# Ledger of designs, part 150: peptides against a protein of PDB entry 7PB4

Target 1, 105 residues: chain A of PDB entry 7PB4
Amino acid sequence: KMLNIKEYKEKLLSTLGEFLEDHFPLPDRSVKKKKKNIQESSVNLITLHEMLEILINRLFDVPHDPYVKISDSFWPPYVELLLRNGIALRHPEDPTRIRLEAFHQ
Target 2, 218 residues: chain B of PDB entry 7PB4
Amino acid sequence: DALQMAVGYFEKGPIKASQNKDKTLEKHLKTVENVAWKNGLASEEIDILLNIALSGKFGNAVNTRILKCMIPATVISEDSVVKAVSWLCVGKCSGSTKVLFYRWLVAMFDFIDRKEQINLLYGFFFASLQDDALCPYVCHLLYLLTKKENVKPFRVRKLLDLQAKMGMQPHLQALLSLYKFFAPALISVSLPVRKKIYFKNSENLWKTALLAVKQRNR

## One batch from the design tools (peptide; made by RFdiffusion4, then SolubleMPNN)

Design b2_p11_7_s2 (from b2_p11_7, 5 letters changed)
Fold by OpenDDE base, seed 4:
Structure b2_p11_7_s2 (fold): chain B 105 residues (1-105), chain C 218 residues (1-218), chain A 11 residues (1-11)
Amino acid sequence: as target 1 above (105 residues)
Amino acid sequence: as target 2 above (218 residues)
Amino acid sequence: MTLRLLIEELL
């Protein structure tokens, strides 16, 4: 039975969500440093779950260019975690782009 | 420089063709060890070698020796620590290496140049409290990192559950006391008033080296 | 279970 790619994706994301919430929680950025002037752009960091969701979605939606640009919302430790685990790969020519590793090849 | 050659060896990995791979490896390890204990290592050298020690590129014995000589000349880059923690999450290092890393991180905490990104790793460290071997050292690290904003109801529950499981551990009591200080309303339990917080500082492998680093940087 | 193994099992 071809598990509908959509159902498989949803199950994957759900199972990962629970695991990631327990083991890889978002960093508590709650320090409102009141320091006035530096527009530290309060870039909202995305969860590791959201990051994986973006990568998975891109792989399924655009399989010929499965790369996602690393934005300021991508927390560097999460990026490194994905890369070092072989979950993601950097684009050979553009280190600012990453893709989900194709585990089924 | 002999140190640069040694670091380069570990970074590039063993050259396949060397008949005396073990002798070459030992030579480079001794070079790193000698420089680290005498003078300390530059931040860049620590960045490279720390990543290597935690990557699983070499055997546990080699990784342990590298990690033991991660002594700064001046400072450790926060980025190196962030990278190191990412390797811990990959799980390619042994349990003993993880313990040694947390011991190292606590010992070297004052030599880390910045703490902003390390503070963001609070949740990762807190999750590691579940490991009985790591728990004493993680409690010490969390004691150094904890801010009022980190003290949440769910973390309080987890710490109390750990206390129920493990008993009244001095390191856990120290962390709970800090949590109670920041958020007394979340911790209704009476904590023993310990005047002295004793983390297992007695076996700091780096005590002598750290004293020497502090003396050189005065 | 490593994050990788989990993903590999799910993927």
Scores: peptide ipSAE 0.057, ipTM 0.536, DockQ to the pose 0.267; fails the geometry check
Fold by OpenDDE base, seed 3:
Structure b2_p11_7_s2 (fold): chain B 105 residues (1-105), chain C 218 residues (1-218), chain A 11 residues (1-11)
Amino acid sequence: as target 1 above (105 residues)
Amino acid sequence: as target 2 above (218 residues)
Amino acid sequence: MTLRLLIEELL
């Protein structure tokens, strides 16, 4: 049973990776505009693939609390993309937490 | 204000019990259209209405009319555009609405306040090149967005494959010429030196409105 | 193919 879940997870992530690499490549980190003064914390944004991986991992690792806290590394457009597509849901009491949608209910 | 009432109607949706739903809808739609074409819309009004037009809350006919009147008074918020693109990924809008959106986005491109987040959506737009109906408008959008860092080997291959499939389309040639300018080593093929870049005139729907916006913001 | 459709097919 556990082997089948792991294999399924790997297949899911691999297939998503190929799709996301083709359609949603990494935001080029290189727009470090040296604006001098404001310590805008160089928060490294994660990919949409990495975001989905985090959500999938949380669902499998902690199925009773599958919510992930939105960090500054989560690019807001990707969060909105996941929410609007019904891929993710916000926590009903904490809008800073999101989970992968349970498609098999 | 009549405009605020109209925007509020679209935001909240129709009240279930109204017998005259269609008349009320038409009244509010005409109000939005009239203000948009005369004066343009505030950035906040565009944010609300653009989101509604692409969310699938209303029928295609209504969404098309709303989208056609997304004319700014001054600027369009980049956040509104990012939200709109997120709805395109949901697949609730018709193919015709997607085409209209890309035409709108190209036409209104100079009125968008910032481009940093839109540039991060480059990959999404590039993926839409495979849609034959979108391809001419997406090429134009990509021509406006493309920076040196966007020109990657895999994108060059995809553009050349599209050219092999579709032939030497003027819009595709324009984009390829820009790619060759940024990365000549990635494009070994001789591109015809076109002195003139030809895109489909996406601005035709808004030409008069865009002139008026530019005059108001001088 | 939309991202949603892909996920729905895989999930």
Scores: peptide ipSAE 0.037, ipTM 0.552, DockQ to the pose 0.205; fails the geometry check
Fold by OpenDDE base, seed 2:
Structure b2_p11_7_s2 (fold): chain B 105 residues (1-105), chain C 218 residues (1-218), chain A 11 residues (1-11)
Amino acid sequence: as target 1 above (105 residues)
Amino acid sequence: as target 2 above (218 residues)
Amino acid sequence: MTLRLLIEELL
């Protein structure tokens, strides 16, 4: 049963990877305007695929607390996309935490 | 100059110790408004002020006034638009501010220096079609952005579902007609031959300002 | 609805 879930997860993620890359790519932030002094911490943004993988992994690894903390690597449009479409939910008491929606009920 | 001082005030925020915070805020806001409507703003000034208007740093009334005066002297940087979309998604701005932003984006579309990065946001704009308040303006934006490669079966289904839910809206019909033009095989439904595409352009708050910008840059 | 169909429907 667990093996089938892992395989299903991997197959799902692999199938979504190409779709998400094609339709929801990260914008090129490479315009590092060399303005010297403001340490805009070059936070490396993760892909939507990586974000979904994190959420799915958390749901399987810690089903009793399936929430992931939103980091600076989470591009806000991706977070909004997941939340607006009901793919993810915010924690009711902590808006900085999100979980994958349990579509299995 | 007065504009630099005003922009700097909004960027740094109000100094805690000022007894006349509201008077100072209003003074700087009026400075930005006056320059923007008279001469337009530099791309760098728009970059700063647009982010401030969408960050939730100030109240909705202030944010609305800032956003209304995001009038370019010459061009708007596409990077400013990409950053602005990110701020919209943080959820610190009001629904009215989101609507105003999309109206602004449509109105200023021709003044954006490049479109490559904005085109990458196509999917995010498309996802905003489900918001009834945004839908008319997002349809107009998508009408400006849509290329043949964006017309996919899943997006066609979503537009048809949205039409089934909302009825035959002029803005949806305009976008669907464009989709049918690019991919006629995906849209079997006979669309009414509308001779004129009607978006809510009558509500362009910037029409006079944009004419003045175009005249100065000729 | 599979997460895929949902993601394909929602994305």
Scores: peptide ipSAE 0.046, ipTM 0.826, DockQ to the pose 0.091; fails the geometry check
Fold by OpenDDE base, seed 1:
Structure b2_p11_7_s2 (fold): chain B 105 residues (1-105), chain C 218 residues (1-218), chain A 11 residues (1-11)
Amino acid sequence: as target 1 above (105 residues)
Amino acid sequence: as target 2 above (218 residues)
Amino acid sequence: MTLRLLIEELL
C-alpha cells in the first residue's frame, strides 16, 4: 500500500511538472548583482511543482496536521494561485500555514 | 536632492525619534507627488516606491497617494511590476489598493520596458478574473497581454463560466472576442459584433500626466 | 484541463 502511494505521488508530480513549468513558470529574477547594499535576501524561490510536492507530501505524511508553513521560498503569487483556485486552504487560526484541499470528499 | 531624501525616508521608514512624524511624512509625500506629476519618476524611484506602496508598510491613504504618483519619467522596469505583483499577493494591501494597482498597470502598460516576464504572469492575472472588483481591469490587462499561445481550452471554459455568472460584461466580451480571433474553433458562441472594444477608462487618473510623459519622450 | 481539475484527477 505505501509503495503504491509513493509511486502514485511520483507519477502525479511528474505529470504536473511539465504543465506547471509551461503555464506557471517562475519569473527570471534578473539577479543583476548591482553592488549596492540593499539586502535583497537572496531567498531561492521554489517552483510551483516543488511547492505542490511539499504540500502533497505533508498531506500524506501527516494527515492529522497537513499544514505547511509558508516560507520565504514560497513565491506569493503561487500561494495566491493555489488558494484562489481552491487547491490549497489557509489554516483557520494561522494564515501562515496552508494545506492541500481534500479533493476526495 | 529633496526627492532622494523623500524616497530614502519611505525606504528606511520613519526615524523613531521624530516628534513630527506625520508632518515629515506629508512633506516627503508632497515632494514625491510634485516631482512625479511635474517631471515623472526615474525607474529606480518607481521600483522602490511601488514596492513600498504594496508592502503594507504605510497606511492605505499613503499607499494610495504613492500609487497615484507612480508616473515614469521615461520607462518602468518590468522587474518592478513583477515584484509589485508579488507584494500584491501577500495580502497586506487593501482591495482598493489592488484595484488601483491594476488600473495603474493598464495605464502605464506602454511605458514598461519589457513584457517577457509580465507575459509569464499571464496565468496569475487570469486567476484574478474571479475577483469582481478586479475583473474589469484584469480583462483589459489580459487583452493587452494575450497571445495565441495563451488561448487554451481551459481558459475559454473559465471565461464562459464567468460570463454565465456575471452576464455579458463589455470587458469580458472584449477578451472573449480576442480569444475567438486567436482560436475560433474553441469559441462556438456567437459574440455580439461590437464595433468598439469597451474597457473602463483606467487611464483617466493619469491621462494628463501620460500625455506629458509622451511629449517629453518624443 | 484546469490546474484544479488536473490535481483533482490526480489526487
Scores: peptide ipSAE 0.045, ipTM 0.799, DockQ to the pose 0.341; fails the geometry check

Design b2_p11_7_s3 (from b2_p11_7, 4 letters changed)
Fold by OpenDDE base, seed 3:
Structure b2_p11_7_s3 (fold): chain B 105 residues (1-105), chain C 218 residues (1-218), chain A 11 residues (1-11)
Amino acid sequence: as target 1 above (105 residues)
Amino acid sequence: as target 2 above (218 residues)
Amino acid sequence: MTLRQMIEELL
């Protein structure tokens, strides 16, 4: 049973990866913000694929608390895309936390 | 002012108790339309109203009217466009609204303050090329957005497949020509040398308004 | 096809 879930997860992530690579490119890291002196921490933005992977992993690893904290690595447009499409849901009491929506309800 | 009241009405929604809901709606729509066509809308007003037009909060007729009057006074926020695109993914808007949005986006492209985040949505727009109704306008948008880094082998294949299916469409030829310019090695097929790029005139709906916006911002 | 529909088909 566990092996089947892992294999299913990997297949899902692989299939999503192929689609997301085709349709949702990596945020170009290369926007060299001009060196104004502010130590803006070069937070590496994650892909939509990586974001979904994190959400899926959390759902499988911690099904009773499947919420992920939104970090600075989460590109706001992708967060909004997931929320607006009903792919993710905000925690009712903590808007900084999101979970994968159960598609089978 | 009257515009703030109208925007507030659309944002908050109709108060349940009004017997004259339709008259109130029409009054506020006319207020927004009049200001938008006369003076343009502030970026904040466009942010609110564009989101409403694509959220499915109102009927298609209302959404269409709101979208048609998304005329900037000065600029459109990139964030507003990104939010709008997120609603397109939800599928709550009609096909006609999607077409209108892409026409609007092309027409207003120069008035969007930044393009960095919109460029990251390139793949989303590219995926919409398969929709026959959207394809002409999406090609035009992609023509405006395409950078060398966007020209990938799989996208070239998809464009060639679309050309095989749809024939030698002027808008598709324009985009392919741009792809060949950036990556000549990926497009071995001899494209007809079109001296002129022809897209559907998406801006026709806003021609007078766009002229007025350009005059105000000189 | 919406992003949601695609994900739903894959899930």
Scores: peptide ipSAE 0.158, ipTM 0.667, DockQ to the pose 0.193; fails the geometry check
Fold by OpenDDE base, seed 4:
Parts: sequence; C-alpha cells; structure tokens
Structure b2_p11_7_s3 (fold): chain B 105 residues (1-105), chain C 218 residues (1-218), chain A 11 residues (1-11)
Amino acid sequence: as target 1 above (105 residues)
Amino acid sequence: as target 2 above (218 residues)
Amino acid sequence: MTLRQMIEELL
C-alpha cells in the first residue's frame, strides 16, 4: 500500500511536471522586484510544479497538519491560481498557510 | 462619489435585498460605463472591476459590459492582469468573456505598467492557442510577449502542427515569423514574407477610447 | 480542460 502511494505520487508529479513545464515556466529569476530596499534578497521563485510538489508532500508526510507556509519563493500569481481553481485552500485562521485540497474525499 | 458607490456595489454585492435589484445594478453599471468612457478608470478601480468581471460573480451580460468599460485613466496594474488570468483557469467565465478579455488585453497592452509577471504567463497563453475562438487574439498577445527565450523547439512544433490543422492563418504566420526571427535554426520552413502583419484589429472596440487616453496623458 | 480538471484526473 505505501509503495503504491509513493509510486502514484511520483507518477502524478512527473505527469504534472511535463504539463506545467510546458504551460507554467519558471519565473525568470531576473524579476528583480526593484523595491528600493537594498537587500537584493534574490528570492528564488519556485515553479508551479515545485509548489504542488511541496503541497503534495506535506499532505502525505503530515496528514494531520497538511498546511504549508507561503514563503517569498511562492510566486503570488501561482498561489492565486491554486486557490482560485480549488487546488489549494487557505488555513481558516492563518492566511499565510495553504493546503492541497483533498480531491478524493 | 457615484463611481465609488458603484464600484463598492460590485465589490461587496447588494447590501439590502432591494426590491429593484436590476434597476440598482443598471444604475451602477451605467455610472461605471459613463466614467470609464469619459475619463477612464483609476488602476484601483480596474483592479476591482476586472476581478469581478472574470470571477463569475455576475451574469455574462454584466461581465461583458464591465470588461468593455475597463478603460484606464493612466495605467493598468500588472497585478490586476495576472489576477484576471488566474480567473480564466477556473472556468467560471463564458467563452465570449474569454475572447473579450484577450481582445482587451491586446488593446490595453501598452497601458499595463509592467510586463515581467505577464511574461511568466507565456506558457499559459500559449496553451490557449488550441482554442479556435481565442487563437487569433492569443497569437497577437504572444506576438507582443515573445522573447528569444520563449522560442523553444516544442512550441515551434505546436505552432507548425496548428498551422497544418488550421491552414496558413495571418495571425499564425505573424507569430511564426517572429519565432523564425528569434530562432531561424528551429524553423526550416520558408514563411511567406508578408510586409504587413494583420491581426484582427479591425474591430477594436476601444479605438476611440484609447486615443482619448493617449491625448489626456500627453 | 481546466487546470483543476487535469489535476483531478491525475490525482
């Protein structure tokens, strides 16, 4: 049963990866948010695929607290895309935390 | 202000079950239309109203009218456009609303303050080429967005396949010509040198409004 | 196909 879940997860992530690579490219790291503040924290934005991977992993690894904290690496448009499509849900008490919606419940 | 009340109505919805919901809706819609066509809308007003028009909160007729009056006073926020695109993925908007949005996006492209985030949505727009109704407008949008780094072998193949299916459409030829310009090694096919790139600009609903915006911002 | 539908089919 566990092996089947891991294999399923890998297959899911692989299939999603192919689609997301085609349609949701990596945020070009060159988007220097010229916010005037000097700390060029080159925030490495993650792909939509990586976001989904994090969410899926959290759901499987910590099913009792499946929420992921939104970091600066999460591109806001991708977060909104996930939320608006019902792929992810915000934590009811902490809007900085999101979880994958359980599609099979 | 009448405009603020109208925007607030669309944002918050009707506060009271007014017996005359339709008259109130029409009043506020006319207020937005009048201001938008006369003066343009502030970026904040466009942010709110554009999001509403694509969210599926109102019927298709209302959404269509809102989108038609998304005329900027000065600029459109890139964030507003990105939010709008996120609604296109939800499938709550009609096909006609999607077409109108892409037409609007092309028409208003020069008034968008930044394009860095919109450029990151290139793949999403490229996927929309498969929709026959969207294809002409998406090609025009992609023509405006395409950089050398976007021209990949798989996208070239998809465009050539689409051309094989749909025939030599002027909008596809324009985009393919741009792709060939950036990556001549990826496109071995001889493209007819068309001197004029014709996108379906003939029915620009906003032509007069855009001229007025440009005159006010000189 | 919406992104949601695609993910739902994969999940």
Scores: peptide ipSAE 0.201, ipTM 0.700, DockQ to the pose 0.189; fails the geometry check
Fold by OpenDDE base, seed 1:
Structure b2_p11_7_s3 (fold): chain B 105 residues (1-105), chain C 218 residues (1-218), chain A 11 residues (1-11)
Amino acid sequence: as target 1 above (105 residues)
Amino acid sequence: as target 2 above (218 residues)
Amino acid sequence: MTLRQMIEELL
């Protein structure tokens, strides 16, 4: 049973990866290094694929607490995209945490 | 003022107790339309109303009217556009609303304050090329957005596949020509040397309003 | 096809 879940997860992530690489490529880090002294932490934004991968992994690895903390690497438009499409849900008590919605309901 | 009351109505929704819901809706919609066409809307008003128009909160007729009057006084916030695009994926808006949005986005492109985040949505827009109704307007949008870094082999393949399916469409040829300009090695096919790039005139709906906006901001 | 529908087909 666990092997089948892992294989399914890998297949899902692979299929999503192929799709998302084609349709939702990496936010081009056009953070122009303007020299001004503000320690703008060069937050490496992650892809929508990577975001979904994190959410899927959390759902499979910790099904009783499938919530992921939104980091600065999570591009807000992608977070909004996931939430508004019902792909992800915010934690009811902690808006900084999101989970993958169970599509099989 | 009347505009703030109208925007507030759309934002908060109809108060349940109003017997004349349709009359109230029409009154507020006319208020927004009148101000938008006369003076344009503030960026904050566009932010609220654009989000409402695409959220599916109201019927298609109302959403269409709202979108038609999304005319800026000065600028449109990039964040408003990003939020609007996020609603396109929810499927609560009609196909006609999506077409109208892309037409609006092309027409208002120069009035958007920043393009950095919109450029990050390049892949999303590119995926929308598969919709035959959207394709002409998406090609125009992509023509405005495309940078060298966006021109990748897989996108070239997709465009060529679309051309094989749809034929040599002027809007698709325009985009392919731009791709060939940025990455000539990726496009071996001879493209017709068109001196003029032809897109569907998306601006026609707002031509008079856009002229007025440009005159006010000079 | 919505992004949701695409993901639902993949899931």
Scores: peptide ipSAE 0.118, ipTM 0.600, DockQ to the pose 0.191
Fold by OpenDDE base, seed 5:
Parts: C-alpha cells; structure tokens; sequence
Structure b2_p11_7_s3 (fold): chain B 105 residues (1-105), chain C 218 residues (1-218), chain A 11 residues (1-11)
C-alpha cells in the first residue's frame, strides 16, 4: 500500500511537471530586484511545480495538518492562481498557511 | 466623488435591498465609462475594476463594458495585469472576454509600469496560442515579450506545428521571424522576408483614447 | 484546459 502511494505521488508530480514546465516556466532566478543597498536576500522564487510538490508532499506526509506556510519563495501570483482556481485553500485561522484542496474530494 | 462611489459599488457588490439593481448598475457603469474616456483612470481604480471584470462577479455584458473602459490616466500597475492573468486560468470569464483582455493588454502594453513579472508569464501566454480565437493577439503579445532566453526548441516545434495546422498566418510568421532572429539554428525553414509585420487589429478600440492619454502626459 | 481541470484529470 505505501509503495503504491509513493509511485502514485511520483507519477502525479512527473505529469504535473511536464505541464507546468510548458505553461508556467521557472521565474527566471535572475530577477535580482536591483533594489537599493539593503541586502535583500535574493529569495529564490520557486516554480509552480515546486509549490505543488510541497503541497502534495505535505498532504501525504502530514495528512492531519496538511497546511504549508507561505514563504518568501512563493511567488504571490502563483499563490493567487492556486487559491482562485480552488486548487489550494487558506487556513481559516492563519492566512499565511495553505493546503491542497483538490485531493480532499 | 461619483467615481469613488461607482468603484465602491463594483468592489462591494450590489446592496441586496435595492429594488432598482439594474438602474443603479447602469448609473455606476456610465460614471466609470465617462471618467475613463475623458480623463483616464488611476492605477488603483484600474486594479480594482480589472480584477472585477475578470473574476466573474458580474455578467459578460458588464465585464465587457468594464474592460473597454480600462484606460489609464498615467500608468497601469504590473500587479494588476498579473492578477488579471490569474483569472484567465479560472475559466469564469467568457471567450469573448479573454479575447478582449488580450487586445487590451497589447493596446496598453506601453502604459504598464514594469514588465518583469509579465515576462515570467511567457509560458502561460505561449500555451494560449492553441486557442484559435486568442492566437492572433497572443502572437502579438509574445512578439512584444520574446527575448532570446524564451526561444527554446519545444516552443519552435509548437509554432511550426501551429503553422502546419493553420497555414502561413501573418501574426504567426511575425513571431517565427523573431524566433529565427534570436535563434537561427533552431529554425531551418525559410521564412518569407516580410518588409511589414501585420498583426490583427493593429488599430485597437482604444486608439483615440490612447492618443489623448499621451497628450495629457506630455 | 484550465490548471484545475488538468489537476482533476491527474487526480
């Protein structure tokens, strides 16, 4: 049973990866906001694929608390895309946490 | 002012108790239209109204009228455009609304304050080439956005496949010519040397309004 | 196809 879940997860991530690479490419890591002198930590933005991978992993690894904290690596437009499409849901008490919704039906 | 009341109406939605919901809607819509065409809208007003037009909160007729009056006073925020694009993926807007949005995006491209985030949406726009109704306008948008780093072998294949399906369309030829310019080794096919690049509806619905905006900001 | 539709088909 556990092996089948891992294989299913890998297949899901692989298939999503192919689609997301075509439609939602990596934000070019090179968007160094040349902001002024502040050591703005070059937060490497993650792909939509990586976001979904994190959400899927959390759902499988911690099903009783499937929420992921939104970090600075989460590109806000992708977060909004997931939320508006009903793919992800915000935690009712903590708007900084999101879960994968599509897997709970 | 009347504009703030109108924007607030669209943002908050119709008050349940109004017996004349349609008359109130029409009044506020006309207010927005009148200000937009005379003076343009502030970036904040465009942010609110553009999001509403694509969210599916109102009917297609209302959304179409809102989109037609998304005329800037000065600039459009890139964030507003990115938010708008996110709604295109939700499928709550009509095909005609999507077409109108891409036409608007091309028309208003120079008034967008930044393009870094829009450039990151390149793949999303490229995927929309498969929609026959969107294809001419998406080609025009991609022509404006394409950089050397966007020209990849898989995208070249997709464009050539589209050309095989649709024939030698002027908008597709324009984009292919740009791709060949950036990456000649990826495109073995001879492209006709076109002296003029033609995109569908190069004269947009906003031509007169945009001229007025440019004159006011000089 | 929307992103949601694709995910739903994979799921």
Amino acid sequence: as target 1 above (105 residues)
Amino acid sequence: as target 2 above (218 residues)
Amino acid sequence: MTLRQMIEELL
Scores: peptide ipSAE 0.113, ipTM 0.609, DockQ to the pose 0.165; fails the geometry check

